Peptides against a protein of PDB entry 7BDX. Designs and how they scored, part 233

Target 1, 212 residues: chain A of PDB entry 7BDX
Amino acid sequence: EMGAAACTLLWGVSSSEEVVKAILGGDKALKFFSITGQTMESFVKSLDGDVQELDSDESQFVFALAGIVTNVAAIACGREFLVNSSRVLLDTILQLLGDLKPGQCTKLKVLMLMSLYNVSINLKGLKYISESPGFIPLLWWLLSDPDAEVCLHVLRLVQSVVLEPEVFSKSASEFRSSLPLQRILAMSKSRNPRLQTAAQELLEDLRTLEHN

## One batch from the design tools (peptide; made by RFdiffusion4, then SolubleMPNN)

Design b2_p23_3_s4 (from b2_p23_3, 8 letters changed)
Fold by OpenDDE base, seed 2:
Parts: structure tokens; C-alpha cells; sequence
Structure b2_p23_3_s4 (fold): chain B 212 residues (1-212), chain C 212 residues (1-212), chain A 23 residues (1-23)
């Protein structure tokens, strides 16, 4: 309980850029994000088929950690820190997204995907995550999720790759060969307006790339 | 480990007034400080004769909690919050200071005393803590501590009472009858300059009150 | 810009009395 409460407050205040700078400016930052990855990994490994109550203190603790990472990644110096000094955490997030099944831990997936999206704003961050082994298969695995928010954040991450020619060129062949086009087309007809828009925009971006 | 790390970061960033405002402006603040008191109480109750390693994750977690309370109390709106909405926490801190033996949990005592001192800056806070049952005996109990920092913060708290005529008048008889004058005189000769100064100032304040 | 699409959760500001800056 108390750990979750403290971490939740830290998550809340980490929405501020200067709180993120204060976190990162200390000698504690590296250790904190190292333990963060381990804690998230331990949580996901504990999920062995039992629907962990989404409202458990443990779940809330891990959600707050993922939220902190997202807020750190939402700031230029935070992205720099993650990509330069906390790559293991990014690797862990990618791994955990792969370890989770469609429909499993939706809230955590969304937070992790948001953190990756924020990292992808930096070309260096985008390069790092997109060059991760199995990244493209991971995107399609995540796009099979029944949750619209998961799929939305996957589409945003896909768009971040597609909109960066230098990054897309490295993966273009694999991307085109494995693209779940029917799934994206189905999302472009979703009743969820955010998902619908994201799928439409991605389809437009992909068409533009086929004509160039 | 992770809870202590998160709480330590929260403690660090809580040195900022607006982080304190952010903590207090949320719907989480009341719950957080309620659980804080319970957590600190549980820790002190667990100390049953075993020298809990001062460097344990649990100790660090509780120190960070006490640090957060201190930083909240260091701000006007934080003092208002504590005195108006978190009195149980103040009661818990006073209780825990009484439950601890001289020489036991020195770091925690210092942090708790610092939080009480910060609260005592407000007349309302000073009134509340000084009107707590056994407050004067508690001051003398704490002044028996072998640690100079504990004694320093006790003397500062005593001075806060002595310098406020409205508060001092309510307790003046008990205060004068139980005053460990020889102990304070010994502290005024301490090799610790901070303790020496605090004891000298208090002795001067007390002499001034005897002549009025 | 992609930066404007950052999902930020933001809050901040300034200094008073006996602050314990570091544990």
C-alpha cells in the first residue's frame, strides 16, 4: 500500500519537467530506473494466468512506475537519459510487451507504449527501439490486442517509424511483407474515433510512401 | 527496495514548494499521509530490541516518509494541511517520539522533530502540538537522548514554545517545575556549537521570562 | 510537432524553511 501511494505521488509530480530534471540530476536516477525495470519484470512474471486484480497495490505500483517512465520520456532531457543511460529499461519494456498476451494487462501495455512513443520522438530513441530484435513482429503482436487503446498506441508507434525515412528504410521490406493491412483497415472503420483517426492517418502515410 | 527508491525520490522532489502543492492539491494527499503514519508506527513497533539496520530498505523508506512530512511542514500550505487535515499524523509522530528510547532511531527522531518544529512555526501548529497530552514530559524524555542532534531539535522545539507567550502561559507552571535546567546548562557547555548555541539562547529566553 | 503530441502529466514550484533536500 505505502509503496504504491508514494510511487503514485511521484508519478503525479513527475508530470513536471523540473521534477523530472530533479529526479535525473541526482545520483539516485540510474538505480531507480534499474529497479523499475526489475520490478515491472517481476510483476509481469507473477501474472502466470491469474488475472491479477488491476486494482491491487502491486498493480498500482507498477502502473505508477510505468507512468513515471512515460513522464520522464515526455521531456527532452528525460528521453536523452533513457536512450543514453537506461537502455536496459527500454529493452525491458519491449520484452514485457512481448511477454504479455493480447488482452492481458491492458493498462500497463498502454503506459509502456506511451513511454516508447515518447522515446520515439527523438530520432535516437526511435532508432534504438525500432532496431530492437523482433520490434516489427512485436508491433503486430500488440496490434492483435482486443483493446482499442493498446491498438491506438501501437498505431502511433508504427506511424513514428513510417514518418522517419531513415528508420523506415531499414525495416521497409519486413514492414511491407508482414503488415496486417486488413487489421489496420478494420481499425480505420472503428467506432472509436481516436483509433479510427490513427488508422486512417497511418493508411494515408503508407500510401504516400508507396508512391514515392 | 523499489518502494524505498520511489519514496526517496519523492522526498527529494518534495523539497520544492510546488511539488508539495501538487501533492496536497490532489485527492491522494489525505490517504498518503494517513498511510504514512501507519507505516511509521508499524516500523517503530517492529524495532522490538533488534537494532534494525539503519541502512535497511525499510528504514530508508520510513526516513523518506519522515522527510516528506518535514518538507510539507516547511511550507505554509503544508503546515495548514497537517494541522487541519492530518492531525492524526502529528499525533502519531508525537507518540512515536515517546515510544522510542534514548539513543534509539536517532535519524528518525531528528526527522520527526524537524517536522514538528516546522509545524510549530505556525501558531496554530504550535498550539496543537504543545497542547498534546504529555508534550512537556515528552520534551524532557527526548532531551535525555545521548544524541546531540536530537537534543538540538528538542531545544528548538522548547524555544518555539517559550517564545510564544500565549502558548507558554498555558504550560508555564509544569514547564518550570519539570525543567531539566542542569541538562540544558550542560548542553550550553557542549563542544557541539549548534547545541551550545541553542542551549545558550534558550537559557537567555528563560531568564528574560523570569524577569517579566 | 511530434513534441506537441507528448502525453505530459505536469506540476511545479518554489522554496521554504527546513527543507531536507537529500536523505
Amino acid sequence: as target 1 above (212 residues)
Amino acid sequence: as target 1 above (212 residues)
Amino acid sequence: SLEEQLERWNLWTEALEERLLQP
Scores: peptide ipSAE 0.031, ipTM 0.756, DockQ to the pose 0.085; fails the geometry check
Fold by OpenDDE base, seed 3:
Structure b2_p23_3_s4 (fold): chain B 212 residues (1-212), chain C 212 residues (1-212), chain A 23 residues (1-23)
Amino acid sequence: as target 1 above (212 residues)
Amino acid sequence: as target 1 above (212 residues)
Amino acid sequence: SLEEQLERWNLWTEALEERLLQP
């Protein structure tokens, strides 16, 4: 209970740029983000046995941790820190996104995807995550999720890759050959307006890249 | 481990006024401070059995909680919140300070005393804590601590009472009759310059009140 | 003072990056 409450407050206050700067300015930042990754991993591994109630203190704790990472990544210095000093956490997020089944831990997936998207705003971050082994297959695995929010955040991350020519060129062949075009087309007809828009924009971006 | 790390970061960031405002502006503040008191109480009660290593994760967690309370109380809106909405926490701090033996949990005592001192900057806070049952005996119990830092923060809290005529008048008889004058005089000769100064100032304040 | 230590940690920036304002 108290751990979840404390992390939830830390999550809330991490929406401040100054808070992120303060977290990163301390000597405890590296250790914190290291333990964060380990804690998230332990949580996801525990799901294979006990149906941990999504509303458990443990779940809320991990949600708050993922939220903190997202908010840290929402700031330039936070992105720089994560990419320079906490790469293992980024690797953990990518791994956990792969380990989770479609429809499993939807909220956590959204938070982790948001954190990766924020990291992708930085070219160095985008390069790092996109060059991770199995990144393209992972995107399509995640895009198979039945949840519209998960799919939305996957599409946004895909768009970040597509909009950066230097990054896209490295994966263009694999991207084109494995693109779940029918799935994206189906999403462009979604009743969810955000998902619909994101899918339409991505389809336009992809068409532009095919004509060049 | 992760709970202690998260609370430690929250403690660090709570040194910002804006962070305190954000904590208090959320709907989770009341619950957080309620659980904080309970957690601190549970920790202190656990000390009667297991010599919890002062460096344990549990100890660090509770230190961080006490630090957060101190930092919240260091801001006007935080004092107002504690006095208006979290009185049980203040009662808990007073109780725990009484339950701890001289020389026991020195760091925690210092943090709790600092929080009470910060609350005492507000007249409403000072009234509340000074009107708590057993407050005067508690001050003398705490002033019997062998630790100079504990004694320093007790003297500062005593000074807050003495410098407020409205508050002091209510306890003046008990205060004068039970004052450990010899102990304060001994502290005025301390090799610790902060303790020495605080004891000297308090003795001057007390002399001024005896002449009026 | 402990009061002086509290000012540093709560600047909220409204950036285009996805900030989770409330958990």
Scores: peptide ipSAE 0.024, ipTM 0.752, DockQ to the pose 0.096; fails the geometry check
Fold by OpenDDE base, seed 1:
Structure b2_p23_3_s4 (fold): chain B 212 residues (1-212), chain C 212 residues (1-212), chain A 23 residues (1-23)
Amino acid sequence: as target 1 above (212 residues)
Amino acid sequence: as target 1 above (212 residues)
Amino acid sequence: SLEEQLERWNLWTEALEERLLQP
């Protein structure tokens, strides 16, 4: 309980840029994010056996950790830190997103996808995550999720790839050959306005790239 | 490990007034400080059996908690919060200071005494802690500690009582009758300059009160 | 802007935190 409470408060205050700078300015940041990745991995691995109730202290703790990573990635110096010094954590997040089944740990998936999106704001971060083995298949795996919020964040990440010609050119063949067009078209008709908009914009971006 | 790391980072960033305000502005502050008191109590109670090594994750965790309380008490709104809404935590800190033996958990004692001193900056806080049952005997118990830093922080807390006529008048009889004058005089000859100064100043303050 | 999207994320993370700690 107490660890989860402390981590949750740290997550809340990490919304401040000054707090992120303070977290990163210490000699403990590297260790903290190393343990974060391990803790998240341990949690996801534990799900195969015990139906850990979504509201457990352990779940809350891992959500808070993912939230902290997201808030760190929201700041330019935080993105630089993650991409330069905590690549193992990024690799862990990508791996865990692949290990989770559709509909499993929706909130955690959303937070992890948000962190990856924030990392993708930097060209260096976008290059790193998009060049990860199995990245494109992972996007399509995640886009099969029944949760609209998961799918929204996947579409946003796909858009970040598509809008960067230097990155898209490297994966364009695989992207075009595997694109789940029918799924994206279905999302463009969603009642969720954010999902609908994201799917429409992505379809427009893709059309523009085919005509160029 | 991860809980202690998160709590330690939260302690570090809680040195900022804005972070303290953010911690207190959430609906979770009350619960957090409630669990804090319970966690500190559980730790101190566990010491009677296992020589928990001072450098254990558990010790670091409790130190970080005490550090957070100290930083909250360093801010005016934080003191108000503690005195109005977290009195149980203050009572717990006072109790734990009484339960700890001389030389036991020196670092924790220092942090707890620092938090009480910060609370004593507000007249309302000073009244609350000084009117606690056994407060004066507790001061003398703590002043018997072999650690100079513990004794320093006790002397500072005694000074806060002595310098407030409205508070001192209520306890003046008990204070004068039980004052460990020889111990304070010995501290005024300490090689520790901070302890020496604090003991000298307190002796001067006490002389001034006897002549008035 | 990307910045406006990031600000929205901070708000969303706060909202999720509030939801996670709602009893």
Scores: peptide ipSAE 0.021, ipTM 0.751, DockQ to the pose 0.084; fails the geometry check
Fold by OpenDDE base, seed 5:
Structure b2_p23_3_s4 (fold): chain B 212 residues (1-212), chain C 212 residues (1-212), chain A 23 residues (1-23)
Amino acid sequence: as target 1 above (212 residues)
Amino acid sequence: as target 1 above (212 residues)
Amino acid sequence: SLEEQLERWNLWTEALEERLLQP
């Protein structure tokens, strides 16, 4: 209980750039983000057996941790910190996104995907995550989710790859061969306007890349 | 482990006035400080049996909580919040300071005493804590501690009472009758310069009040 | 802009926090 409350307050105040700088300027950041990865990993491993209620203290605690990572990744110095000093955390997030089944832990997936998208704003971050083993298959696995928010954030991450020629060129062959075009086309007809727009924009970007 | 790390980061960033305002501006502050009191109480109750190592995750967690309370009390709006909305937490801190033996949990005592001192900066806070049952005996109990830092913060709290005529007048009879003058005189000869100065200043203040 | 997208994320993060602590 108390851990969840403290972590949730830390999440709230981490929306400030100055708070993120303060977190990272301390001698404790490395340890915190190392344990964060381990804690999230432990939580996901515990889910396969018991329906941990979405509203459990443990769930809230892990959501707050993922929220903190997202807010850190929203700041330029935070992205640099994560990509340089906490790569294992990024690897953990990628692994957890792969371990979770479609429809499982929707809110956590969204937060983790948001964190990866923020990391992808930096060319160095985008290179790091896109060069991770199984990244392209992972995107398609995540895009199979029934949740529109999960799919939206996957499409945004796919778009980040497509919009960077240096990154896209490395994966272009695998990307083109495995692209779930029918799934993306289905999303472009979604009743969710944000998902619809993201799918349409990605389809336009992909068409532009085929003509160039 | 993770709870202690999160709470320690929250403690660090709570040194900022803006972060304290953000904590208090949220809908979560009341719950957080309620659970804080319960957590500290549970910790102190657990100590009577097992020598919890000073460096345990649980100890660090409780220290961070006490540190957060101290930082909140350092800000005007934080003092107002504590005195108006979290009085049970203040009562808990007073109780815990009474439950701890001389030489026991020195660091926690210091943090709790610092929080009470910060609360005492407001006349309303000073009135509240000084009118608590057994407050004057509690001060003398705490002043019996062998630790110079504990004694220093007790002397500062005593000085806060003495410097406010409206508060001191209510307790003046009990204060004068129970004052451990020999203990304070011994502290005025301490090798610790901060303790020495605080004891000397208090003795001067007390002498001034006897002549007026 | 990427900055506008980041600001929207902070707002969404705050909104999730509010939802998670409401009993």
Scores: peptide ipSAE 0.019, ipTM 0.749, DockQ to the pose 0.084

Design b2_p23_4_s1 (from b2_p23_4, 14 letters changed)
Fold by OpenDDE base, seed 5:
Structure b2_p23_4_s1 (fold): chain B 212 residues (1-212), chain C 212 residues (1-212), chain A 23 residues (1-23)
Amino acid sequence: as target 1 above (212 residues)
Amino acid sequence: as target 1 above (212 residues)
Amino acid sequence: MLTFDREVRLLSEEMERGIEAAK
């Protein structure tokens, strides 16, 4: 309970750039983010197919951890730190996103995807995550999620890849051969306006790539 | 381990006034500081006379909690919050300071005393803590500690009382009748310069009060 | 009234470093 409360407060204040700098400026950041990955992994492994209680202290704790990572990644220095010094955490996030079934831990998935998106703002970060083994299959796996919010953030991450020629060129063949086009098309007709817009934009970007 | 790490980071960033404002500006502060007192109490109760391992995660966690309270109390809005909304926490700190034996949990004592000193900067806070039952005996109990740092912060807290006529007048008789003058005099001759100075200043303040 | 500077706030960050060093 206390750990969750402390982490939640830290999450709240981490929305400030100055706080992120303070977190990273100390000698404790490396340890913190190392343990973060382990803690998230332990949580996911403990779910054993059980229905997630979103209101549990354990869930709140892990959500806060993922939120902190997201907020850190929202800052340039934070992205640089994660890509340079916390690659294991990035690997863990990718792993956990793959380990979770569609519909499982929706809130956590969203936060993790948001963190990866923020990381992808940095070209170095985008390169790192996109070159991870199984990255493209993972995107399609996640896009099969029944939750619109999960799918939205997957599409945003996909768009980050598509819009960066330096990255996209490396995986263009695999991307095109495995693209769940019908799923994306269906999303472009979603009642969720955010998802609809994201899907439409991605489709437009893809069409542009086909004509070039 | 993770809770301790999160709390430690929160402690570090709480040195910023803006972070303290952010902590207090949310709806989570009340719960956090409520649990803080309970957690510290549980820790102290669990010691059962056992030698404290200063390097344990549990110790680090509680130190960080006390540190956060101290840093919050270092800010005007933080003091106001503690005195208005977290009196139970203040009561707990006073209780724990009394429950610990001389030499027990020195580091924690220092942090708790620092927090009380910061609270005492606010006249409302000073009034509250000084009017707590057994406050004066507690000060003398703490002053018997073999650790110079503990004694230093006790003296600082005593000085806060002495320098505020509105507060001192209420307990002046009890204060004078139970003052461990010889102990303070001994401290004024300490090899620890900080303790020496604090003791000397207090003695001067007391002499001034006797002549007035 | 002895106008002594009461306004010296105590930050615990230095204490944190001290605790870490004691490990």
Scores: peptide ipSAE 0.036, ipTM 0.775, DockQ to the pose 0.046; fails the geometry check
Fold by OpenDDE base, seed 1:
Structure b2_p23_4_s1 (fold): chain B 212 residues (1-212), chain C 212 residues (1-212), chain A 23 residues (1-23)
Amino acid sequence: as target 1 above (212 residues)
Amino acid sequence: as target 1 above (212 residues)
Amino acid sequence: MLTFDREVRLLSEEMERGIEAAK
């Protein structure tokens, strides 16, 4: 309980750029993010089916960890740190996103996707995650989630890839051949305005790429 | 291990006033400090004799908690919070200082004493802790510690009492009748320059009070 | 890009608050 409480507080204050700099400026950052990945992995492995106790201390603890990673990745120096010094953590996040079933641990999935999106703002980060084995199939796997927020953040991540010619050109063939167009079209008609807008923008971007 | 790591990071960043304000501005501060007191108490109760594994995750965790309390108390708004909303924690710290034997958990003892000193900077805080039952005997108990750093922080806390007429007047008789003068005199001759200076200053302050 | 970073950060804070409220 105390560990979860401390981690939750750390999550809250990590929304500040100055706090992120303070975390990374210390000699403890590497160890912290190493253990973070291991802890998140252990949690996901411990899940029994699709049932999750959302209100458990363990869940809150892992949410806080994922939140911290997201907030760190929201800062330029944080992205640099993750891409240069915590690649194993990024690999772990990608793995965990693949291990979770549609509808399972939605909040955690959202936080992990947010962290990946933040990392993708850095070209080096985008290159790293997009070149991960099975990245494109992973995107489509995640896009099959019934949760609108999960899908929203998947679409945002997909858009990051699409809008970067250097990255998109390398995977364009695979991307085009496997694109779940009907699913994205359905999302463009969603009642969720954020999801609707994201899907529409992505469709427009994809059309632009077909003409160029 | 992860809890200790997170708490240690929180300790590090709590050295910033802005971070302390962020912690206290949230709705989680009360719960955090409540659990903090309980966790510290559980740790002290679990100690077997005078032997402590200083390098254990549990020890590091509790040190981090005590460090956070100290850092919070170093800020004006933090002192106000502790005195107004976390009096149970202050009571716990006083209790734990009494439960620890001389030479036992020196680092924890120092951090707790530092937190009490910080609280004593606020007159309301000083009044609260000095009016705690057994406060004066507790000071002398702690002053019997063989560790110079423990004794140093005890002397500083004693000086806070001595230099505040409103507080000292209420306990002056008990203070004078039980003062371990020979022990303080011995400290004024210590090879530790910080301890030596603190003891000398206290002796001077005590002499001034005898003349007034 | 900076706007998106800020938005993502804010979403993280909101989620944190939501988790706390569930307790």
Scores: peptide ipSAE 0.032, ipTM 0.772, DockQ to the pose 0.059; fails the geometry check
Fold by OpenDDE base, seed 2:
Structure b2_p23_4_s1 (fold): chain B 212 residues (1-212), chain C 212 residues (1-212), chain A 23 residues (1-23)
Amino acid sequence: as target 1 above (212 residues)
Amino acid sequence: as target 1 above (212 residues)
Amino acid sequence: MLTFDREVRLLSEEMERGIEAAK
């Protein structure tokens, strides 16, 4: 209980750039993010079926951790830290996203996807995550989720790949051959305006690439 | 392990006034500090004898909590919060200081005393803690500690009482009748310059009061 | 892309509050 409370507070204050710098400037950052990954992994592995204990202290704890990672990744120096020094955490996040079933742990998925998106802002980060084994299949796996927010953030990550020629060229063949076009088209007609917009923008980007 | 790590990071960043304001500005502050007190109490009650597990995760956790409280109390709005809304925590700290034997959990004692000193900067805070049942005996109990840092911070707290007429007048009789003068005199001759100075200053303050 | 990181930060904070409200 106390751990969850402390972690939640840390999450809240980590929205500040100065706090992120303070976190990283200490000698404990590496260990903290190492344990973070392990804790998140342990949580996911402890799940029984599709039952979500969203209100549990353990869940809150993991949510806060994912939120902290997201906030760290939102800052340039934080991204650099994650990409250069905590790649294991990124690998863990990718793994966990793959291990979770569609509809399972929706909030956690969203947070993890947000962190990956922030990482993707850096070319080095985008290259790293996109070159992870099974990345493209993972995207489609996640895009099959019934939750609009999950899908939204997947689309944003896909867009990051599409908009970076150096990255897209490496996986373009696989991407094009496995693209769930019908799903994305359906999303472009969603009642959710954010999802609709994201899907539409991605479709436009894809069309542009086809003509080039 | 993760809880301790998160709490330690929170402790580090709580040295910032803006972070303290952020902590208090949220809707979780009350619960956090409630759990903080309970956690610290549980730790002390779990101790077996005088053995100190200074390097344990649990110890680190409690140290960090005490550090956070201290940092919060270092800020005006933080003191106001503690005195107005989290008096139970202050009561707990006083209780724990009484429950610990001389020489036991020295670092924790120092942190708790530092927090009380910070609280004492406000008249309302000083009034509250000094009017706590058994406060004067507690001071002497703590002053019997073999550790110079514990004694130093006790002396500083005693000085806070002595320097505030509104507070001192209420307990002056008990204070004078039970004052461990010989102990304080001995401290004024300590090789520790900080302790020596604190003891000397207190003695000077006491002499001034006798002449008035 | 730089404008999106700030938005993501805001979303993270909103989710934090949302999770708290669920308790």
Scores: peptide ipSAE 0.031, ipTM 0.790, DockQ to the pose 0.057; fails the geometry check
Fold by OpenDDE base, seed 3:
Parts: C-alpha cells; structure tokens; sequence
Structure b2_p23_4_s1 (fold): chain B 212 residues (1-212), chain C 212 residues (1-212), chain A 23 residues (1-23)
C-alpha cells in the first residue's frame, strides 16, 4: 500500500520537467527504470491466473510506474535517456502490449502507448520502436481493442510512423499489405470525436503517401 | 524492492521546494502521510524480533519516508501542512523516537529528529511538539545515545525550545530539574566539532537564561 | 537577548545519497 502511494506521488510530481531532470540527474535512474520494467512484466504475467481487480494496490502501482515513464518520455532529456540507457524498458513495454488481450488492462495499455508516442517524438526513438520485431503486427493487434482510448493512441503511434518517411519506407510494404483499412474506416465514423479525428487524419495521411 | 526504489527517488526529488509544493498541492498528500506514519510504526515494531539488516529494502523504504518528511518540513508550506493536517505523523515520530533504544536505528533517528527540528522552525510547530506528553524526558532519553549525530540533532531541538521564551517558560521547571548538565558538558568537549559547537552554544544559551 | 536562526533548514538529500551508496 505504501509503495503504491509513494509511486503515485512520484507519478504526480513527474509531470514537471524539473522533476524529470532531477530523477534522471541522480545515480539511481538506471536502476529504477530497470526494476520498473521487471515490475510491470511481473504484474502482467500474474494476470493469467487471478483476476487482479483493477483497483488493487498492485494495479495502481503499475499504473503509476507507467505514468512516470510517460512523463519522463514527455521531456526531451527523458526521451534521450530512455532511448540511450533504458532500451530494455522500451522492449518490455512493447512486449507487454503484445501479451495483453483486447480489453485487458486498458489503462495500462493507454499509459504504455502514451509513453511510446512520447518516445516517437524523437526520430531515434521512433526508429528504435519501429524496428522492433513484430512492431507492425503489434499495432494491428492493439487496434483490435474495443477501447476507444487504446485505439486512439495506437492511431497516434501509427501516424508518427507514417509521417516520418525515413522510418515508414523501411516497413512500407509490410504496412500496406497488412493495413486494417476497414477498422480504421470504422474508427473514422466513431462517435468518439477524438478517435474519429485521429482516424480521419491518418486516412488522409495514407492517401497522401499513396499519391507520392 | 520497487517500492523502496520509488520512495527513494521521491525522497531525492523532494529536496526541491517546488516538488514539496507539488506533493502537497495534490489530493493525495493526506493519505500519503497517514500511511507513512503507519509504515514507520510497523517497521519499528518489527525490530523487536528479527534483526532487520540496516541495508534491507524495508529499512531503506522507511529511511526514504523519513527523508521525505524531513524535506517537506524544510519548506514553509510543508511545515504548515504537517502542523495543521498531519499531527498524527508528528505524534508517531515522537513515539518512535521513544520506542527506539540508544544506538538502535541511528539513521532513522537522525532523519526523524531533523524533521522535528524543521517543524520547530515554526512557532506553532515548536509549541505542538514541546507540549507533547513526555517531551522533555524524551529529549534526555535521546541524548543518552552514543551516536554523535543523534545527540547533535537532539541538542538542536533543545536549543529551539530554549530560545523561544514563550515555549520554554511552560516547561522551564521540568527542564531545569532534569537537565543532564554533565552529559551536555561532556558533549561540549567532544572531538566531533559539530557536536562540540552545538553543546557549547546551548550551554551559553542556558547561562543567559539563568541570568534573566 | 537570545536569537534563534529559524532560516536554517535541514534537507535529507545527503543522507539519501549515503543510503543509496550503501546498496
């Protein structure tokens, strides 16, 4: 319980750039993010048996960890740190996103996707993530989620790939051959305005790429 | 392990005034500090049986918690918060300082004493602490500790009481009748320069009070 | 006249570093 509370507070204060710099400036950052990945992985692995209630201390703890990662990735120096010194964590996040079933741990998925999006702000981060094995199938797997927020953040991540020609060109063939167009089209008609807009924008971006 | 790591990071960043304000500005501060007191108490109670190694994750966790409290109390708004909204925590700290034996959990004692000293910077905080039952005997109990750093912070806390006439007058009789003068005199001859100075200053302050 | 320096603040950062180094 105390661990979850402490981690939640750390999550809250990590919304500040100065706090992120402080976290990274210490000699404890590497160890922290290493253990973070392990903790998140252990949590997800534990879900196969006991229906961990979403409101458990353990769930909140993991959410806070994912939130911290997201907030760190929101800052330039944080992205640099993650891409250079915490690649295992990024790999873990990608793996966990693949291990979770549609509709499972929606909040965690959202936070992890937000962190990946933030990492994708840096070209180096985008390259690293997009070159990960099974990245494209993972995106489509995640896009099958019934949760609009999960889908929204998937679309945002897809857009980050599509809008970077150097990155997109490397996987364009796989991307085009496996594109769940009907799913994205359905999202462009969603009653969720954020999802609708994101889907429409992506469709426009894709059309532009086909004409080029 | 992850809890200890998260709490340690929170401790580190709490050295910033802005972070303290962020911690207190949220709706989670009360709950956090409530659980903090409980956690510290549980730890100290657990010491009677298993020699918890000082380097255990649990020990580090509690040290980090005490460190956070200290850092919060170092800031004006933090002192106000502790005195107004977390009195139970202050009571817990006082209780724990009494429950620990001389030489036991030195680092924890130091951090707790530092937090009390910081609270004593505010007159309201000083009044609250000094009016706690058994406060004067507690000071002398703590002054019997073989650790110079513990004794140093006890002397600093004693000085905060002595130098505030409104507070000192309320307990002056008990204070004078129970003053471990020989112990303080011995400290004024300590090879530890910080302890020596603190003891000498306190002795000077006490002499000034006797002449007034 | 007794003066108490209430501007003195105690931060625990140095102790935090010490604990971390012990790990």
Amino acid sequence: as target 1 above (212 residues)
Amino acid sequence: as target 1 above (212 residues)
Amino acid sequence: MLTFDREVRLLSEEMERGIEAAK
Scores: peptide ipSAE 0.032, ipTM 0.774, DockQ to the pose 0.047; fails the geometry check

